# Designs tried in a protein design run: peptides against a protein of PDB entry 9GMZ. Part 95

Target 1, 343 residues: chain A of PDB entry 9GMZ
Amino acid sequence: TGFPLELLTRPATERLAYFENYTVAHPRLKEVYEILMRTIAEPAGASFIFVYGASGVGKTTLRLRVEQKLTELALPKLESDRARVPVVGIEAIAPESRYFNWKEYYTRALITLEEPLIDHKFDYGVRGISRDNFGKINVESKVVAPALRRALENALIHRHPDVFFVDEAQHFGKVASGYKLQDQLDCLKSLANMTGILHCLLGTYELLTFRNLSGQLSRRSVDIHFRRYCADSPEDVQAFKSVLLTFQQHLPLAETPNLVDHWEYFYERTLGCIGTLKDWLKRVLSDALDREATTITLKDLQKRALSVAQCQKMFKEIQEGERQLSETEADVQNLRSALGLGA

## One batch from the design tools (peptide; made by RFdiffusion4, then SolubleMPNN)

Design b2_p14_3_s1 (from b2_p14_3, 5 letters changed)
Fold by OpenDDE base, seed 1:
Structure b2_p14_3_s1 (fold): chain B 343 residues (1-343), chain A 14 residues (1-14)
Amino acid sequence: as target 1 above (343 residues)
Amino acid sequence: SELEELRRRVAGSV
């Protein structure tokens, strides 16, 4: 099944929005989705879930699909419990300084927790936090980070989400010293413990460095690797081709483009990352719609492709992350051998 | 209401 043919008579904005909202249910996404959903339902004493993988692999898409499903599952209970939210998701911001801005983090989390349409305004117990006439949270500049933390703790306890998502969570690790990095981990751990809310940190392979700094977090965390498709795996190549086939059927153009015949070029410029592929196709679709084109060509693809230099840089970052994971597996084997457990 | 908005989001996410 392809896109709704009625879209061909609709405005370019609606056609583009269709493709933007469309999600290919590819094998890696399904696998990670099922693991994540199961872990959220049955955390088994875990306080953290770490989801790591290449930039552009589709972590944000995964988060959004999980948020949607958790919302759907919670709806029957939300009819009786109007204070509850099913899920909260924020994006961590890269620090402008050598320090992570906790004040900004807590403010963003509070703003995300307070949907403007709540009939019952929760009192955060903190002076300088107010709501406008639309229910939007306003935080006065005088409110300090410890007060915002208490407000967030109270809000999380009151609204009791099934999970708290933090996207781009590698930004917690972008601090000037190892001691400060440990302090950041302890802050997150304390927030999870004080609220009883499961935290899911999504990020790049840089998240592994952050994860490995705390042996205590190791005991209270579940790790999920969101892998890219690898060209050396026939199964992964077939899955990648199937994604291309699905995307070509869901591009709202008069003539279906042949993406599959160019699979090697798509692989070269996406490194097997489906998010990167979708973003590329979205840019190309936008250009085609602006020109009122009936289809997309290889030249149109080439115009919006990442450069070889960009791909080489991204590939080095991926290889380093994949290497660190393989070393961790070797370390597990070495640990087993040292314990007198067979390899 | 928040609940109506959540229902709308769930229903619109085909």
Scores: peptide ipSAE 0.028, ipTM 0.690, DockQ to the pose 0.034
Fold by OpenDDE base, seed 5:
Structure b2_p14_3_s1 (fold): chain B 343 residues (1-343), chain A 14 residues (1-14)
Amino acid sequence: as target 1 above (343 residues)
Amino acid sequence: SELEELRRRVAGSV
């Protein structure tokens, strides 16, 4: 099944939007999706879920698909419980300073919880939080971070989402000292404990630092590794080729481009990361649509590829993350052996 | 309503 053929007569903006909204249901995405959905349904006393993997592996796509499914499942109950929000999803911002901006985080979370279309105006009990005529939350500059935290705690308790997603959560780790990182983790833990809301942090392998720093978080967290496809695995190579074939069929062009024949070049410039692949193809599609081209060529791909230097940097970061995980798995096995627990 | 907006989001994300 390819793209709807009627798109070929539509404006370039609609054709590009179709591809942007299209999601390939690839094996690693399905696996992580099922684990994450099960963990959200049955957290077993967990307060945190950590989803970590390479930049561009598809973590944001995973989040959006889970948010969609949780919303779909909650819709019948929302008719009787008008205060409930099924899910909250935010992206953590990289701080301009060496310190994470909690005030900005709490403000963004409150704005996301109180979408303008909420019929019920919740009173946060905090002076300096108002709504405009469009229902948009305005937080006065005088409102301090502790007051915004209390407002967010009250809002999360009242709205009772099944999960609170924080994408790009490695930005919490951007602190000048190890002590400040522990303080950040304790703040997040306290927020989850005070609200009773399950938190899911999605991010790069820098989230592994969070797992190692808090023995108390480890007891109340579930770890999910979103792996890339590896070229040394025949099964992973076949899955990657199948993703290329699917994208090839869903590019809204008059002539189906041959992406699969260039799979090695796609792998070289994406490192097996499907999000990086989709973003690359989106840029190339945009260029093709601007030229009213009938197809995509290798030259069009080369024009928008990541540089070798970018790929080398990304690969080094991936290798370090994968190494740390492999060492952790070996350490668990060694610990089990030392405890007399069979392999 | 918020509920109608959520329904539209679920329906539009195919």
Scores: peptide ipSAE 0.026, ipTM 0.681, DockQ to the pose 0.034
Fold by OpenDDE base, seed 2:
Structure b2_p14_3_s1 (fold): chain B 343 residues (1-343), chain A 14 residues (1-14)
Amino acid sequence: as target 1 above (343 residues)
Amino acid sequence: SELEELRRRVAGSV
C-alpha cells in the first residue's frame, strides 16, 4: 500500500513529515534489528554491542526503531515502576581538541535520562546538579567530570535501562594517541561494569579500530555488521530495487515517479546505502513540494545527487572497512586452524 | 570518465 491519499490535500510540511517518518523495512535492516533486539534481551554476559557499517547505511534508523520497540515493550512495567527508563540514546560528538570531552558526554547522558515526562525526582548525590521547574537538569560549571560520572552511574543504576545507545561512536577513536584511546575504552568498560547496563556503540567502520584495541572488550562484546547492498549480488540488487519501489509508492506526490528504472543511477550515487538514498529522496521531495510539482523527474534527482567525487571518497572508506572485516574473519579462521578446530 | 571509473569500482567491490 502506498501513502495515504489524503496527504495530497495537506500542506507541504505534513507531506514531507510523512516521508521523513516513513521507514522501509528492507532485508538488512530487519536482520540487524532482529540480532540487536535478541542481543539486548539476552546479552549472555556481554557488556557491549558494536554495530558498524558504512556512513548512511541506516544505523540511526535502526537505533530509533529499537528505541521505539524497547519503549513499547516496557510501557506496561513503567506504569508500576515510574523510576525505570527503557532505553537511553545519545550521539557522541567529535572532539574539538585532541581530547574527548567526558564532562560534556556525562552531562548529555544525564540530560537524556531526565526526560521531562518522568516526574520522579532522583537525587544524584552530587552538589551542583539541580533540576529547574520543568525537570531539566542544570549542571553548574564547577562540577568536574569524576562527579558527573558518579551521578551518571547512580542514575543508570536507579533507572536501569535495557541498553545505553551511543551513536556516531567512532568519535571516541578520534584521539591523538593509542594510550588515550585505551584509557577511553577502559573508561567506557568501567561505566558498563559499575552500572550493569549494556552499552551499544553504533558507528562507521572506524569503530573497528576502537574495538580491536581492547582484547578484553572483544571478550565481552557482540559485533553486528550492518552491510550495504552489493551490486555483484543478484539478491542484493533485487532488494535495492524493492526499496526503490517502496519509496516511489510512499512519496506523497500526485503522480508516482518511476525510480526503479533508474536503479543503477541510484546505486551509483548511494553505494547501496539506504540512509543515503532516503536523505537524497527527502531533499528532492522537498524541492518538488516547494514548486508544487506533481512528480519527480531525473533532472530533479540529478540536482540533489552526491557528486562523483563524494561517492568516490565514500566508496574508498567502505572498501577499507570491508577489507578490515575480511582480514578479521581470516584471522579467526587461522586461529581455529591453529587450535586444531576444523575450518 | 570519473563516472565510468566509479561504476567500475562499485561493480567490482567484492
Scores: peptide ipSAE 0.015, ipTM 0.441, DockQ to the pose 0.045
Fold by OpenDDE base, seed 3:
Structure b2_p14_3_s1 (fold): chain B 343 residues (1-343), chain A 14 residues (1-14)
Amino acid sequence: as target 1 above (343 residues)
Amino acid sequence: SELEELRRRVAGSV
């Protein structure tokens, strides 16, 4: 089934919003979703989940779908336990300075935990944290990072989410020269241990460097690789073409564009990353709607495509990440063979 | 209510 045909008579803003909110349930997304949902339900003593993959692979879409499902599953319990939240999701910000801003991180986490619609105002036990008339948390400038950490620990214990999501978690690895990435990992580990809340860190392959620095986190972490589609796999090519077919059916235009016949060009400019593909199509759809166009042409696609230079840079970053994982898998096989365990 | 907002978020993303 394609888009609702009534959208063709609706404002451009509604047509764009439809496509923005539309999610293709592609095989890699389903696989990672099932693994992540199972791991959240049965963490088996894990304190961390690492979800890593290419930039634009669809990790934010994965997070949002898991957040939605955890919320749906929690709804019956939330009727009796109004203090509970099913899930918390934040995005880690790139530090403007050489140092990760823990004060900002804790503040953003607290704001996310206490969305305005919570009837019960939790007391954080910290002076200088208040709520405005809209229920939004206000943190006075005098409140220091250790106090905000205690407030977050108390809030996480009280609200007891099934998981704490941190998107763009590779930004924890952006520490100044001389700060140990280990100290950041120990800080996160301490927060997870003190609260008893499972943390899920989503990020690029740069997250592997962060993960590998802590031998203690490795023992309490589950790794999930969110793979892109590879052009050397006939199955992956077919899945990618099927995604293009679905997107062309869900572009709210009078004439269905032929995206599938251009699959190689779409692959070249997305590297098999469905998030990158969706964002490209959003930009092209927005331009088409602004011109009141009936369809999307190859020229419209070319106008909003990533440059070859951008794709080459992104591809090098992907290849380095995939190489590091392949080497790790080979090391495991070598260790198993050396132990007399079958390969 | 928070519960109604959560229900709306669940319903709006399908």
Scores: peptide ipSAE 0.029, ipTM 0.705, DockQ to the pose 0.036

Design b2_p14_3_s2 (from b2_p14_3, 6 letters changed)
Fold by OpenDDE base, seed 5:
Structure b2_p14_3_s2 (fold): chain B 343 residues (1-343), chain A 14 residues (1-14)
Amino acid sequence: as target 1 above (343 residues)
Amino acid sequence: SELEELRRRVSGSV
């Protein structure tokens, strides 16, 4: 099935919005989605879920689909429990300084928990937190990070989401020393423990450093690897081609572009990352719509492709992450063998 | 209401 043909008569903004909102259900996304949904439903005493993978693999898309599904499943219960939110999702900001800004994090989390349309005004018990006439949370500059933490703890307990999502969570690792990273992980662990709320951290392979630094987090965490598609796997190549075919059918253009015939070039410039592919196609679609073009060409693709230098840098980061995971898997097998547990 | 907004978000997602 392709895009709704009525879009061809709609403004460029509506055509672009359709493609932006469209999600390809691909094998790796489905696999990770099912694991994540199962883990949220049955955390088995876990306080954390780590979802790690390459930049542009589709982690934000995964988060949004899980948030949507958790909201759908919670709707019948929200009629009787008006204080509840089904899920909370935020993106961690890259610090401007060498230190993660906890005050900003807590403020963003509180703003997300208290969306302006919430009929129930929760009292955080903290002076200097107010709401405007639109219900938007305002945090005065005088409010210190420990007070904002207590406000967030109280809000999470009161609103009891099934999970708290933090996207781009590798930004917690941006600290000047390994000691400060441990303190940040202990802070996150304490927040999860004090609230009883399951935390899901989504990020790059830099999240692997978090798994290795805290033997206590490893006992209370579930790890989910969101893999890219690999060109050395015939099954992965076929899945990648199938994604290209689906995107080809869902570009709201008068003439269906031939993306599949260029699959090697798409793979070269995305490294098998479907989010990177979607972002590339969005840029190319925007350019085509601005020109009132009937289709997209290889020349249009080349104009918006990542440079070879960008791809080489991204590939090096991916290879290092994949290597660390492969070594960990080998270490587990070696440990099992050394313990006399069959491999 | 918050509930109506959540319903809208769930229904509007393709």
Scores: peptide ipSAE 0.040, ipTM 0.721, DockQ to the pose 0.034
Fold by OpenDDE base, seed 3:
Structure b2_p14_3_s2 (fold): chain B 343 residues (1-343), chain A 14 residues (1-14)
Amino acid sequence: as target 1 above (343 residues)
Amino acid sequence: SELEELRRRVSGSV
């Protein structure tokens, strides 16, 4: 089934919004979704979940789908427990300074926990935290990071989400020396331990550095690799073509563009990352709608494609991440063999 | 209500 044909008579904004909100349930997304949902339901004493993969693989889409499902599953309980939230999701921001801004992180987390729709205003017990007329949290400049941490701990305990998501979590590592990174991980670990809330960090392969720095985190973490599609796998190529076919059918244009016949070009410029593909098609769709075009052409695609230089850079980062994982798997196998455990 | 907004979020993404 394609897009609703009624969209062809709708404003460009509605047509674009349809495509933005559309999600292809591709095999890798489904696999990681099932693993993540199972791990959230049965964390088995884990305090952390690490979801790592290429930039643009679809981690944000995964998060949003899990948030939706956890919300759906919690709805019957939320009728009786109005203080509970099913899930909390934030995006980690790259610090402008050499230091991670914990004050900003705690403030964003508090704002996300207390979306303006909560009829019951939780008192954080911290002076200088108030709510505006719209229920939005206002944090006075005088409120220091330790006070905001206590407020967040209290809020997480009171609201008791099934999981706390941190998207783009590699940003914790970008500015920190290895020492500062350890301190950040210890801070997050302490927050998870104090609240009893499971944390899920989603990010690039740079998250592997976080796992390797703390032998204590590794014991309390579950790892989930969100793989891209690989061109050397016939199954992955077929899955990628199927995604192109699905997007082709869901572009709200009068004439269905032929995306599938250009699958190699799409693969070259996305590296098998479906998020990168979706974002590319979104840009091309926006341009087509602005021109009132009936379809999109290869020329339209080329205009909004990532450059070869960008793709080469991204591919090197992917290869390094995949290499590190392969080496880790080999080390596990070598350890098993050395222990007399069969292959 | 928060509950109605959560229901809206769940229904709007199907």
Scores: peptide ipSAE 0.038, ipTM 0.715, DockQ to the pose 0.035
Fold by OpenDDE base, seed 2:
Structure b2_p14_3_s2 (fold): chain B 343 residues (1-343), chain A 14 residues (1-14)
Amino acid sequence: as target 1 above (343 residues)
Amino acid sequence: SELEELRRRVSGSV
């Protein structure tokens, strides 16, 4: 089924919003979604989940769908337990300095836990943290990072989310020294242990460097690789073509564009990353709606495509990440063989 | 209420 035909009579803003909110349930997204949901339900003593993959593979879409489902599943319990939240999700910010800003991280997490629509007031046990008349958290400048950490620990224990999401988590690794990176990992590990809350870190392949520095985190983590589609796999090519077919049916235009016939060009400029594809089509749809166009042309696609130089840079970053994963898998096999566990 | 907002978020994303 395509888009609702009544959208053709609606404003351009509503037509664009439809496509923005539309999610293609492609095979890799479904697989990672099922693994992530199962791991959150049954963490088996894990304190961390690492979800890694190429930039633009669809990690944010995955997070939002899991947050939605966890909220849906929690709703019946939230009627009786008004203190509980189903999920907390934040985005890690790249540090402006060689040091990660933990004060800002804890403040953002507290603000996310205490949305303005929450009727009940929680005492954080920390002087200089208050709520305004709209329920918005105010943190006085004098409040130091250790006090904000205690406030966050207390809030997470009290509200008991099923998972704490951190998107763009590779930004924790952007610190000047290996010792500081270990301290960051130990800080996150301590927060998860003190609260009993499962943490899910989503990021690029740079997250692997962060994961590999702590042998202790490796023992208490579940790894989920969100793979792109590969052009050397006939099954992956067919899945990518099926995504293009679905998107062309869900572009709210008078004439359905033929995206599938241009699949190689779409693959060349997205590297098999569905998030990159969706963002490209959103830009092209916006341009078409602004011109009151009946369809999208190849010329419209070319105008909003990533440059060859951008694609070459992104592809090198993907190849390095995929190489590191292949080496890690080989190291596990070598370890098993060395232990006398059959290959 | 928080519960009404959560219900709205669940229903609006379908």
Scores: peptide ipSAE 0.040, ipTM 0.719, DockQ to the pose 0.035
Fold by OpenDDE base, seed 1:
Structure b2_p14_3_s2 (fold): chain B 343 residues (1-343), chain A 14 residues (1-14)
Amino acid sequence: as target 1 above (343 residues)
Amino acid sequence: SELEELRRRVSGSV
């Protein structure tokens, strides 16, 4: 089924919002979703989940769908336990300095944990953390990172989410020295251990470098690779074409554009990343709605496409990440062979 | 309430 036809008579803002909120349930998203949901339900002593993949593959969409499902599943229990939250999700910020800003991280996490509609104010036990009349957390500038950490630990223990999501988690690795990178890992590990809360770190392939620095984290983590679609795989090409067909049906335009016939061009400019594809189509849809156009043309697509130079840069970053994973798989195979286990 | 907002978010995600 396509978009609701009533949208054609609605304002451009509603039509765009429909497409923005629409999610294609493509094979890679479904696969990673099921693995992630299963791992959250049964972590088997894991304290961390690492979800890594190309920029624009759809990690944020995955997170939002998991957050939604965990919320849905928790609703019956939340009626009796008003302190509990099903899930918490934040985005890690790139450090402006050679150091990760833990004070900002803890502050953002606390703000996300405390939605304004909580009838009962949790006391963080930290001076300089207050709530306004709307329940919004205010953190005074004098509050130091260790105090904010204790407040976050207490809040996580009290609210007991099923998982704590950190999007763009590769930003933890953007520190000047390997020693400090280890300290960041130990800090995260300590937070997970002190709270008993499962942490899910989503990021680019740069997250692998961070992941590999701690052999101890290796024993307490689950790794999930969110792969792009590859043009050398007939199955992946068919899946990508099916995504284009679905988006084609869900663009709220009077005339259904033929996206599938241009699949190679879409692949060239998205590298098989569905998030990149959706963002591209959203920009093109916005332009079409602003012009009151009945459809989308190839010229409209070209106007909002990533440049060849941007695609080449992104592709090099993807290839490096995929290479590192292939080397890790080869290392596992070599380890198995060295252990006298068959290939 | 927070619970009502959570219900709204779950129900509105068609």
Scores: peptide ipSAE 0.031, ipTM 0.709, DockQ to the pose 0.035

